# Ledger of designs, part 62: peptides against a protein of PDB entry 4A54

Target 1, 94 residues: chain A of PDB entry 4A54
Amino acid sequence: MSVADFYGSNVEVLLNNDSKARGVITNFDSSNSILQLRLANDSTKSIVTKDIKDLRILPKNEIMPKNGTKSPSTNSTKLKSAETYSSKNKWSMD

## One batch from the design tools (peptide; made by RFdiffusion4, then SolubleMPNN)

Design b2_p21_1_s2 (from b2_p21_1, 13 letters changed)
Fold by OpenDDE base, seed 2:
Structure b2_p21_1_s2 (fold): chain B 94 residues (1-94), chain A 21 residues (1-21)
Amino acid sequence: as target 1 above (94 residues)
Amino acid sequence: MKYEVIIKEENGKTFLEFKKI
């Protein structure tokens, strides 16, 4: 399935530096290896594909955290460990 | 639905693919 099939979908991207980005997929540039997200503040973020550790599709109704709202103090409802979809970077070097 | 993200390089171009698990 291509990235284009997910245009307009909400995603959470985990980067190699363990930072997270949430946004809507607006474009993918295969030539430059850049994934573009529209953030909650209507700004755009460009992410180099090599810097992506993991990516998950969010439910349509999941409220994107607005920049200014303090992460609700996680009262310990352990959001069950989002199963780390191990992006097996299977670098199959043939 | 679960998806695996596959990063492929072909002919100097990088492709991002979503595989349904």
Scores: peptide ipSAE 0.147, ipTM 0.720, DockQ to the pose 0.047
Fold by OpenDDE base, seed 5:
Parts: C-alpha cells; sequence; structure tokens
Structure b2_p21_1_s2 (fold): chain B 94 residues (1-94), chain A 21 residues (1-21)
C-alpha cells in the first residue's frame, strides 16, 4: 500500500520532541524522507520522517476547520475513527 | 537514502511505517 493512497487524509503526527502537527498529507518525498502536510492555515509543513514518533489517521468526522477547498471526495473509505488508542507502538528503529 | 512508506493496518488502526530501502 502506497502513501499516495493516503493523500488527502487528515493525520496527526507526533514528533520525537513531543510536539504535534495536524494536517492533510499532500506529498511524500521518498528520496529525502519528507512528509508534507497541509495545515489548517493552508501553509505547508515538511516533516522529516526520522523525527516522527507516531502518526495516526484522523477520522473524517474530525472536521479540521475547513478552509473551503473541497477535498475531492476521493472515495475515502470511512477509515473508522481510529479511537485515540495510545498505542505506544515501539517504533524500535534498531 | 530512500525510504518506503509502508501502511500497516493493525486492529482496525492504520499506521505509517517508514522503511529504509
Amino acid sequence: as target 1 above (94 residues)
Amino acid sequence: MKYEVIIKEENGKTFLEFKKI
């Protein structure tokens, strides 16, 4: 499954510094390992994947304040609301 | 370095895994 399948998905990214970013996945640069998010203010945030501690897909019903661009109704299968499971999944990058 | 994003589904949750290629 490609990251491209999740373009347009709202995500919450937890960084290694315990900061959080929320936005829509717009791109992934595999060469540089950079995840690009569009934030609620329509700005773009580039996140180096090594700095990501955790990432969750937000349920569609978590309306990020729509600044109005109609996300094209990609037949986004109702990703069931991943309940806020604090899955401390050990991303043990050994 | 190239990375692949692997999307895993576990227990009805979707996770992104970044794998170094």
Scores: peptide ipSAE 0.143, ipTM 0.704, DockQ to the pose 0.337
Fold by OpenDDE base, seed 4:
Structure b2_p21_1_s2 (fold): chain B 94 residues (1-94), chain A 21 residues (1-21)
Amino acid sequence: as target 1 above (94 residues)
Amino acid sequence: MKYEVIIKEENGKTFLEFKKI
């Protein structure tokens, strides 16, 4: 498959310096080995492919944070483990 | 330069690997 097959895909790029970038693949410069991402702020980021450690395709349902929308903090509602209080019904037969 | 794109799936995540040909 060619890189062009993934144009329009939403991706997370892990760089060799452990930084991350998220965006949509808009172009690939094969001459210079540069991947272009459109970011959430509509800016373009150019990434040299040699600096990419890993690239993940994001599911279509993951809304890229538009500029200024905080990632919905997954309110980890701590499911209070309902400790099943074993009420020992001591049936005292007197 | 030509690149081969490899799709990897690991732990329910899809990754792309670009290999120089």
Scores: peptide ipSAE 0.143, ipTM 0.716, DockQ to the pose 0.667
Fold by OpenDDE base, seed 3:
Structure b2_p21_1_s2 (fold): chain B 94 residues (1-94), chain A 21 residues (1-21)
Amino acid sequence: as target 1 above (94 residues)
Amino acid sequence: MKYEVIIKEENGKTFLEFKKI
């Protein structure tokens, strides 16, 4: 699936510096490899994908901060409970 | 270089793959 398939998904991004960002995926700049998140305060955060250590989709039942924008009911593929996906970053630099 | 981010699910795990375009 492309990143566009996840637009509107609430995610937690773990960065290489061990900082975390939570927000809704709003855009992806493929030219610059930048993921855009809308944060709880309605600000936007741009994250360079090379700085991403891990990304998880948050369950719909996790309390998103209050901003009432109607998430369009896109097809709930029940991504089951976020078990700690140990993302093996296979950086194959060939 | 242009990249596409692909999210893959394998064995119940989600992975990000960066595909060069």
Scores: peptide ipSAE 0.148, ipTM 0.709, DockQ to the pose 0.196

Design b2_p21_1_s3 (from b2_p21_1, 10 letters changed)
Fold by OpenDDE base, seed 2:
Structure b2_p21_1_s3 (fold): chain B 94 residues (1-94), chain A 21 residues (1-21)
Amino acid sequence: as target 1 above (94 residues)
Amino acid sequence: MEYEIEIEEKDGKVYLKLIKK
């Protein structure tokens, strides 16, 4: 399974400097090591993967980007949101 | 099924990958 399976998911990214970014995964460029997010204001943020400390799928009841979706762009698979930030990078699928 | 995202470095490039648990 690849990062592309999470396209359209709302995520929170924790960076190594302890700053956070929230957005929808729109692209992952493996050649350049860049994760791209669409933010709440419809701007885009490019994040170098080496700067990522942690990543989680946002629960449906948390603040979502304006044009974000609650599930991956692929209608056939729905990811379960991380229940707690302590369960780092863990997800469940059907 | 349970998955984890890992950060892997290979040949000077950093990748995100899904690991099945």
Scores: peptide ipSAE 0.128, ipTM 0.685, DockQ to the pose 0.053
Fold by OpenDDE base, seed 1:
Structure b2_p21_1_s3 (fold): chain B 94 residues (1-94), chain A 21 residues (1-21)
Amino acid sequence: as target 1 above (94 residues)
Amino acid sequence: MEYEIEIEEKDGKVYLKLIKK
């Protein structure tokens, strides 16, 4: 399945530096191997694919970054820091 | 549904693939 099949999907990307980015997949530049995400603030973040450690598709029922609604206070749901990102590039989508 | 990401390097290019399990 190609990356294009996921355009419009809300995703969370874990980078090799253990930082996270959340946004909607808007584009994939195959020539430069860059994944583009639209963030909650409507900015675009470009991520080099080699820097991606893991990616998960967020279920539709999760708070999608809606343009207008006050960023729900990211209740920093404590990203349970403890989810040991298993080194395996696996995720389950319900 | 379960998905797996494959990152492949070929001919100096990086490819991102999403594989459905």
Scores: peptide ipSAE 0.139, ipTM 0.704, DockQ to the pose 0.065
Fold by OpenDDE base, seed 3:
Structure b2_p21_1_s3 (fold): chain B 94 residues (1-94), chain A 21 residues (1-21)
Amino acid sequence: as target 1 above (94 residues)
Amino acid sequence: MEYEIEIEEKDGKVYLKLIKK
């Protein structure tokens, strides 16, 4: 699956500095490896993928920040919220 | 260098894979 398959998904990104960002995936710049999130205040945040420690897709029932943009009902593959922050995100940088 | 992100789901976990082009 490509990152484009997740456009419009609400995500929580854990950065290498242990800060968190929550937002909707709006774009991915493949040339620069930059993930763009729309935040709750309608601002955008650009995150370099090398700075990402972990990413989780938030369940639809979690309080999305207010801006009612019609998330197109794309096929709810119920990505079961892996509740457990299992530490073994093996970033295999091969 | 161009990169692509692939997302893989395994055992209910979502993994991001950075692919170098």
Scores: peptide ipSAE 0.157, ipTM 0.716, DockQ to the pose 0.232
Fold by OpenDDE base, seed 4:
Structure b2_p21_1_s3 (fold): chain B 94 residues (1-94), chain A 21 residues (1-21)
Amino acid sequence: as target 1 above (94 residues)
Amino acid sequence: MEYEIEIEEKDGKVYLKLIKK
């Protein structure tokens, strides 16, 4: 399953430094390994994927507060909300 | 269900994948 399948999804990201970020996935830069989140204040946070410890998809019912911007449309997925995904800094080379 | 994020490098590009466990 690709990151693009989750564009528009609300996520909570736990970083390796134990900080957390919550936002909507807006983009993934595969060349630079950067996940982009739009935060509640409409700012954008760029996260290097290697710095991600865990990621969870938030329930669709959790409305993220917005300052004057409408949420992008989301595609329907069959994935269960509130699932926690662990990265464990796993890296595969092909 | 449990999922793992896997990072893969292929042809000089990095990909993030969700893997079901």
Scores: peptide ipSAE 0.122, ipTM 0.683, DockQ to the pose 0.037

Design b2_p21_1_s4 (from b2_p21_1, 12 letters changed)
Fold by OpenDDE base, seed 3:
Structure b2_p21_1_s4 (fold): chain B 94 residues (1-94), chain A 21 residues (1-21)
Amino acid sequence: as target 1 above (94 residues)
Amino acid sequence: MEIEVEIEEKDGKTYLKFIYK
């Protein structure tokens, strides 16, 4: 298998210095042995694979807290159709 | 240097292992 088979996977990386990073695998540089992760803040982190102690593939059901880009709730302003109350002024001519 | 990967299951978790050739 190649690293490319895991592009788009959510992962947790434990580094040899005991630091952790979480993100999506976006690229792999085989020439330099560098794994690229997109982090939750949309930044990119480059990690040398030799510095990786453990790389865990997160199950799809672990809801990474989507930084809720609250899809702008399109406040569908239900334009309540102004019911034009047709006030039928019955002009009684006498 | 060619880098391959393998999947390893440990403690009910899925890990990716790098193999250097």
Scores: peptide ipSAE 0.645, ipTM 0.919, DockQ to the pose 0.589
Fold by OpenDDE base, seed 2:
Structure b2_p21_1_s4 (fold): chain B 94 residues (1-94), chain A 21 residues (1-21)
Amino acid sequence: as target 1 above (94 residues)
Amino acid sequence: MEIEVEIEEKDGKTYLKFIYK
C-alpha cells in the first residue's frame, strides 16, 4: 500500500514535538520522505515522516470546515461551434 | 529507501503507519 492511496484524505498529524496539524494529504515525496498537507487556511505544510508520531485518518463525517474553495468554475467556455452553415447556394441553372 | 504504509485500527480510530524499507 502506498501513501498515494490516501491522497485527498483528511488527517490529524501528531508530531514528535507534540504539535498537531490537520489537513488534507496532497502529496508525498518518497525521495525525501516528506508528506505535504493542505491546511484549513489553504497553506501547505511539509512534514518529514520521521517526525510523525501518529497520523490519524479522520472519518468523512468530521466536517472539516470546507473553506468554500469555490469549485473551480469550470468555465465551460461553450465553444459555440460556429457551424458555418455553408449555404451551398446551388444555383440550379434550370 | 522505499516507504510503504499500513493501516492500523486502534480504539475505533484509523491510523496510517509508515514502513521504511
Scores: peptide ipSAE 0.646, ipTM 0.919, DockQ to the pose 0.610
Fold by OpenDDE base, seed 1:
Structure b2_p21_1_s4 (fold): chain B 94 residues (1-94), chain A 21 residues (1-21)
Amino acid sequence: as target 1 above (94 residues)
Amino acid sequence: MEIEVEIEEKDGKTYLKFIYK
């Protein structure tokens, strides 16, 4: 079984220094033993496999934290319809 | 050096193990 069989998989990597990374496996350099992950911000992180303590394959249903693109809060600015009270100035010309 | 991988199941989680040959 090769690393290439897992391209496109969502993974959580625990490093020997106890840091964590989450991303999609995009590439593997077998010559240098480097795993490449695409992170949620579309950046690429290179990880030396010797520094990996654990690599967990995430189930497809675990929603990667979508970078909360704040759905543009459509601030529905309620245009307060200024009710123009038409003051009927009845100019009685007597 | 050839690198192979194996799947390991632990505590209901799936892990990828690197094997160096």
Scores: peptide ipSAE 0.646, ipTM 0.919, DockQ to the pose 0.552
Fold by OpenDDE base, seed 5:
Structure b2_p21_1_s4 (fold): chain B 94 residues (1-94), chain A 21 residues (1-21)
Amino acid sequence: as target 1 above (94 residues)
Amino acid sequence: MEIEVEIEEKDGKTYLKFIYK
């Protein structure tokens, strides 16, 4: 399995220094072994994976405090089907 | 360095373990 399989997962990270971070996995740099988390304040935290003691995947039912960032309402712009008015150019040949 | 992950279940919690190759 790859880290990419867990993008979008809500996690609790316990670091070797006993500090904790909670966020959503947004990216992973395999070359540098850096995990990126989006935090509740919409900031990004970069964590070196070697500094991680435990990484827990939180169950979907744990209501993270939705900081009310309104998911951008995908305005489903109803693509109004441009009715191609076929202008019947009636070429009246005389 | 290639990094893989494994899932570990402990005390009813799901953990992600990093494996360095």
Scores: peptide ipSAE 0.645, ipTM 0.919, DockQ to the pose 0.627

Design b2_p21_2_s2
Fold by OpenDDE base, seed 1:
Structure b2_p21_2_s2 (fold): chain B 94 residues (1-94), chain A 21 residues (1-21)
Amino acid sequence: as target 1 above (94 residues)
Amino acid sequence: SNEEHIKKLEEKLNKSLEELK
């Protein structure tokens, strides 16, 4: 499976510096290892892959960025997450 | 379940990104 399979997914990215970014995956530059997100304000954020600590796919019931698309993988409304990141790949589920 | 499916997709995505580091 490639990163391109997740284009259009709404994600939260946790960076190595513990900062977070939320957006829709719009592109991945394999040559430079850059993940691009479209943010809620319609701007784009480029993230170097090596700086990513973890990411999660946001459920559709969470606020979507502007001009975002429905995630093909997040069809569940039962995903529950706190604003504060807990453990890697560990999220509350109803 | 849908939750398990999403979790699996997250794992795949994270794994794909880790392989690029």
Scores: peptide ipSAE 0.375, ipTM 0.828, DockQ to the pose 0.079
Fold by OpenDDE base, seed 2:
Structure b2_p21_2_s2 (fold): chain B 94 residues (1-94), chain A 21 residues (1-21)
Amino acid sequence: as target 1 above (94 residues)
Amino acid sequence: SNEEHIKKLEEKLNKSLEELK
């Protein structure tokens, strides 16, 4: 089985720095070990596989951030742009 | 279940990525 078998899969990638990225696998560069994700904003993010701590496949039913097709007035929770949740655990120890 | 299938795929993908590190 190759990484190419997962092209088109929506994934969440947990990086070694505990940041997360979500997107669709569009390509894998085997020479450089780089996984390419298409993000919700249609941009492409390149991730070095060495930096990947864990990867999960998101269910197909998870609303891919629809680009600008105005889905009708149902409260389309604007999938806020992939906030890089920098989990700054600001443990404010008061 | 579909969930089990997805988990199995995740394992395969993660394994494939680990082999490429």
Scores: peptide ipSAE 0.379, ipTM 0.834, DockQ to the pose 0.102
Fold by OpenDDE base, seed 3:
Structure b2_p21_2_s2 (fold): chain B 94 residues (1-94), chain A 21 residues (1-21)
Amino acid sequence: as target 1 above (94 residues)
Amino acid sequence: SNEEHIKKLEEKLNKSLEELK
C-alpha cells in the first residue's frame, strides 16, 4: 500500500518534538520523503517523514472546519408578496 | 467495526511511512 492511497484523508500528525499538525493529505514527495498537508486555513504544511512520530486518521464526521465554502446562503429572497391593497376608492358622487 | 477499520488503515499508513525513513 502506498501513501498515495491515503490522499484526501484527514489526519493528525504527531511530530518528534511532540507538536501536532492536522490536515488533509494532499501529496507525498517520495524523493525527499515529504508529506504535504492542507491545513484548515487552506495553507500547505510540508512535513519530513523522519520527523513523524505517529499519525492517526480522523473520522469523517469530525467537523473539518468547513473551509468557508459559504454554503450558498440561499438568499431566500423573501419575495415580499406585494399585498396589492386594493384601496377601493369609493367615489361617492353626491 | 469502523473503528477497527480505521486502526488498520492507520497501521498501514504508519508502516508505509516507516519504510520510507
Scores: peptide ipSAE 0.376, ipTM 0.834, DockQ to the pose 0.091
Fold by OpenDDE base, seed 5:
Structure b2_p21_2_s2 (fold): chain B 94 residues (1-94), chain A 21 residues (1-21)
Amino acid sequence: as target 1 above (94 residues)
Amino acid sequence: SNEEHIKKLEEKLNKSLEELK
C-alpha cells in the first residue's frame, strides 16, 4: 500500500517536536520524502516524513471546516429570450 | 466496524511512512 492510496484523507499528524498539524493529504514527494497537507486556511504545509511521530485518519464526519468555497454562483445566465421585436414596418402607402 | 476499518488504514499508513524514513 502506498501513501497515494490516502490522497484526500483528512489526517492529524503528530510531529517529533510534539506539535500537531491537521489537513488533507494532497501529495507525496517520494524523492524528498515530503508529505503535503492542505490546511483549513487553504495553505499547504510540507512535512518531512522523518519528522512524523504518528499519524491518524480523522473520521469523515468530523466537520472539516467547510472552507466556504462560495459555490461559484452559477450565474444562471438567464438566456434573455430574444424578444423578437416584430417591428411592424408600417408600410406607408403613398 | 467503521472504527476498526479506520484503525487498519491508520496502521497501514503509518507502516508506509516508517518504511520511507
Scores: peptide ipSAE 0.380, ipTM 0.835, DockQ to the pose 0.093

Design b2_p21_2_s3
Fold by OpenDDE base, seed 3:
Structure b2_p21_2_s3 (fold): chain B 94 residues (1-94), chain A 21 residues (1-21)
Amino acid sequence: as target 1 above (94 residues)
Amino acid sequence: STKEHIKKLEEKLNKSLEEQK
């Protein structure tokens, strides 16, 4: 298969400098031999093919760590339930 | 050559795919 057949695949790339990159293959520049990966943070990394030492396709079921959407800290502002003091007007019939 | 590098990349991808099967 050609490189283009692997578009959309999640891969781990080991570079010659022993650094690693993980991302989805989004594009390949055949003229310059540049592989483009979309990373977990939605940025794009361009890798020159000659710098690739090894490559592994990751299983589809591996949930790419969603960029930890900061769970909105629901500051549960404890709405202090305003105790509505119902002033019971005690009508004292004298 | 660029062509040789592309071929090596394809080989690595294909090998990785076969290892998953």
Scores: peptide ipSAE 0.627, ipTM 0.910, DockQ to the pose 0.624
Fold by OpenDDE base, seed 5:
Structure b2_p21_2_s3 (fold): chain B 94 residues (1-94), chain A 21 residues (1-21)
Amino acid sequence: as target 1 above (94 residues)
Amino acid sequence: STKEHIKKLEEKLNKSLEEQK
């Protein structure tokens, strides 16, 4: 099978520097030998093939750690309603 | 060569696929 046949597969890639990357194969640039992975955080990582020491296809049942999308804490800037200081004009009766 | 590196990648992928069977 060609690399393209593995598009959509979840893989763990071991690099020559012993670092690991996990993601879905989304693209392969044959001209430059670059494998593209979509990571759990939806970012894309490009890996040069020559830097790959080993790889394995992850079983479909392996729950990719859903990077808990920290719901952007919508800092609801509570628009502090400008309390209209009704300056009670104390009418000084002279 | 680039071709050789691609072939090696394919071999690794295919090997991994067989291991999953």
Scores: peptide ipSAE 0.627, ipTM 0.910, DockQ to the pose 0.642
Fold by OpenDDE base, seed 1:
Structure b2_p21_2_s3 (fold): chain B 94 residues (1-94), chain A 21 residues (1-21)
Amino acid sequence: as target 1 above (94 residues)
Amino acid sequence: STKEHIKKLEEKLNKSLEEQK
């Protein structure tokens, strides 16, 4: 099969420098031999094919750890504005 | 050559697919 047949596959790529990348194959530039991976953080990594030492296709059931973006629970603590009741001192003019 | 590198990539992908079967 051609590289294009593997679009959408989740892969682990081992590079010649012994670094690893995991992502979904989104595109392949045959003219420049560049493999594009979409990473877990939705960023794109471009890898030159000559720099690939090895790769493996990951099974579909491996839940890529969604970087749980902890939605900042904006606990909007409503600062209850202390209504300072200005007691009108009635100055009795004797 | 570029063509050779592409062929090697395809070979690695196909091999990985076969290993999953």
Scores: peptide ipSAE 0.628, ipTM 0.911, DockQ to the pose 0.641
Fold by OpenDDE base, seed 4:
Structure b2_p21_2_s3 (fold): chain B 94 residues (1-94), chain A 21 residues (1-21)
Amino acid sequence: as target 1 above (94 residues)
Amino acid sequence: STKEHIKKLEEKLNKSLEEQK
């Protein structure tokens, strides 16, 4: 497949300087061999292809932390099940 | 060359896709 077939894919790019970038492939400039990624903060990063050491497509289940979408910290408020202490009303039927 | 760089990128993308299957 061509690079354009991967538009919209979430990728992790390892650069030759060992830095990493994560984002969605939004564009590719074939004339200049520049890959464009949309980052979590909605900014665009341009990466020269020759600087890419390795690349992997991230699984769809990995929610890109969009800056604005607070990952719902499921504060699982452990609803303290109020153990209703059933006060055994000892009905002493005398 | 630019053509070689594009080919390498495509190869990396395709390889990664196959690894996800």
Scores: peptide ipSAE 0.627, ipTM 0.910, DockQ to the pose 0.745

Design b2_p21_2_s4
Fold by OpenDDE base, seed 2:
Structure b2_p21_2_s4 (fold): chain B 94 residues (1-94), chain A 21 residues (1-21)
Amino acid sequence: as target 1 above (94 residues)
Amino acid sequence: SMKEHIEKLEEKLNKSLEELK
């Protein structure tokens, strides 16, 4: 399975410095091991994979931090069905 | 369940990223 299979997914990335970034996976540079996220303000953040401590997949309708900007839209994703969640990021159990 | 499915995908993604470090 490749990182490309997750393009368009909403994710929260926990970095080694304990900071967090939320965004949509838009690209992965395999040569340099750089993950690219589109943030809520439509800017792009590049993250070196070695700086990632943990990554979680968010529901499609997850509320992202807003700096006066709406959460980025996503196209077709494999995770579209993950819509029901609690304030604690709990998905409904089927 | 859908939750379990997503958690498995998350695990696969993390594993893939770890292998690229």
Scores: peptide ipSAE 0.459, ipTM 0.864, DockQ to the pose 0.080
Fold by OpenDDE base, seed 4:
Structure b2_p21_2_s4 (fold): chain B 94 residues (1-94), chain A 21 residues (1-21)
Amino acid sequence: as target 1 above (94 residues)
Amino acid sequence: SMKEHIEKLEEKLNKSLEELK
């Protein structure tokens, strides 16, 4: 079985530096041992096979996160509820 | 199962990549 048999597969690549890349296998350069991935933004990433620690195939139903869906980092800006310290005007009713 | 099928494919792919190192 050759790498070419996996063209079109959506994969997650774990690199030796513990970084990850996700994309579709589009090509393999056998002369240079370079795996090419098409990323979610339609760019191409070239990965040297010696730098690959592990590779997994993603299920077809896993929507490749289109780079444009910024997972809304709900920076829940905790609105610091300005606790209005109600200065208890001690009405000294003398 | 589809899961087992994918796992077998992953194994084959990883083996193919290791042979190229």
Scores: peptide ipSAE 0.444, ipTM 0.861, DockQ to the pose 0.094
Fold by OpenDDE base, seed 1:
Structure b2_p21_2_s4 (fold): chain B 94 residues (1-94), chain A 21 residues (1-21)
Amino acid sequence: as target 1 above (94 residues)
Amino acid sequence: SMKEHIEKLEEKLNKSLEELK
């Protein structure tokens, strides 16, 4: 499976320096190994894959970037950067 | 479950990224 299969997914990226970035995957530069996110403020952030410690996919029911989502859901809102999420309590067990 | 489905997707994505490091 390629990174392109996840375009439009809302994700939280944990970096090696323990900082976090949240956004929608919009592009991947295979030549430079750079993941591009659309952030809540509609700006873009480029992340070198070697700097990624862990990546989480946020459920569709959570806050998504207003204009950066490719999900079929029309419910878009600005993400709060200070929020942590737990998948255990936010995803259906179906 | 949806949780299990998303966890599998996360695993696949992380593996894909690791292969590119």
Scores: peptide ipSAE 0.466, ipTM 0.866, DockQ to the pose 0.083; fails the geometry check
Fold by OpenDDE base, seed 3:
Structure b2_p21_2_s4 (fold): chain B 94 residues (1-94), chain A 21 residues (1-21)
Amino acid sequence: as target 1 above (94 residues)
Amino acid sequence: SMKEHIEKLEEKLNKSLEELK
């Protein structure tokens, strides 16, 4: 199994210095052994694999704070069905 | 379970990373 099989996964990386990083795996540079994470602020963090102590996969339902990319509110344009009020003009010809 | 599945994936990922060190 390759690291590429985990692209798009949300992960928490524990580094050797006991710091943590959270993000989505976007790329792996095999030549330099660098894991790239997209962070919550849309920035990219590069981590040398030698500096990784442990990695865990976060469940999809953990609400990464959706930066307010508004889910495209499907503007359900309520097509107000124009109820054609047929005003029956009763022409009283008297 | 989903938990067990994730744990197995984590193990595989960590193993893959260790092999690249």
Scores: peptide ipSAE 0.467, ipTM 0.866, DockQ to the pose 0.094

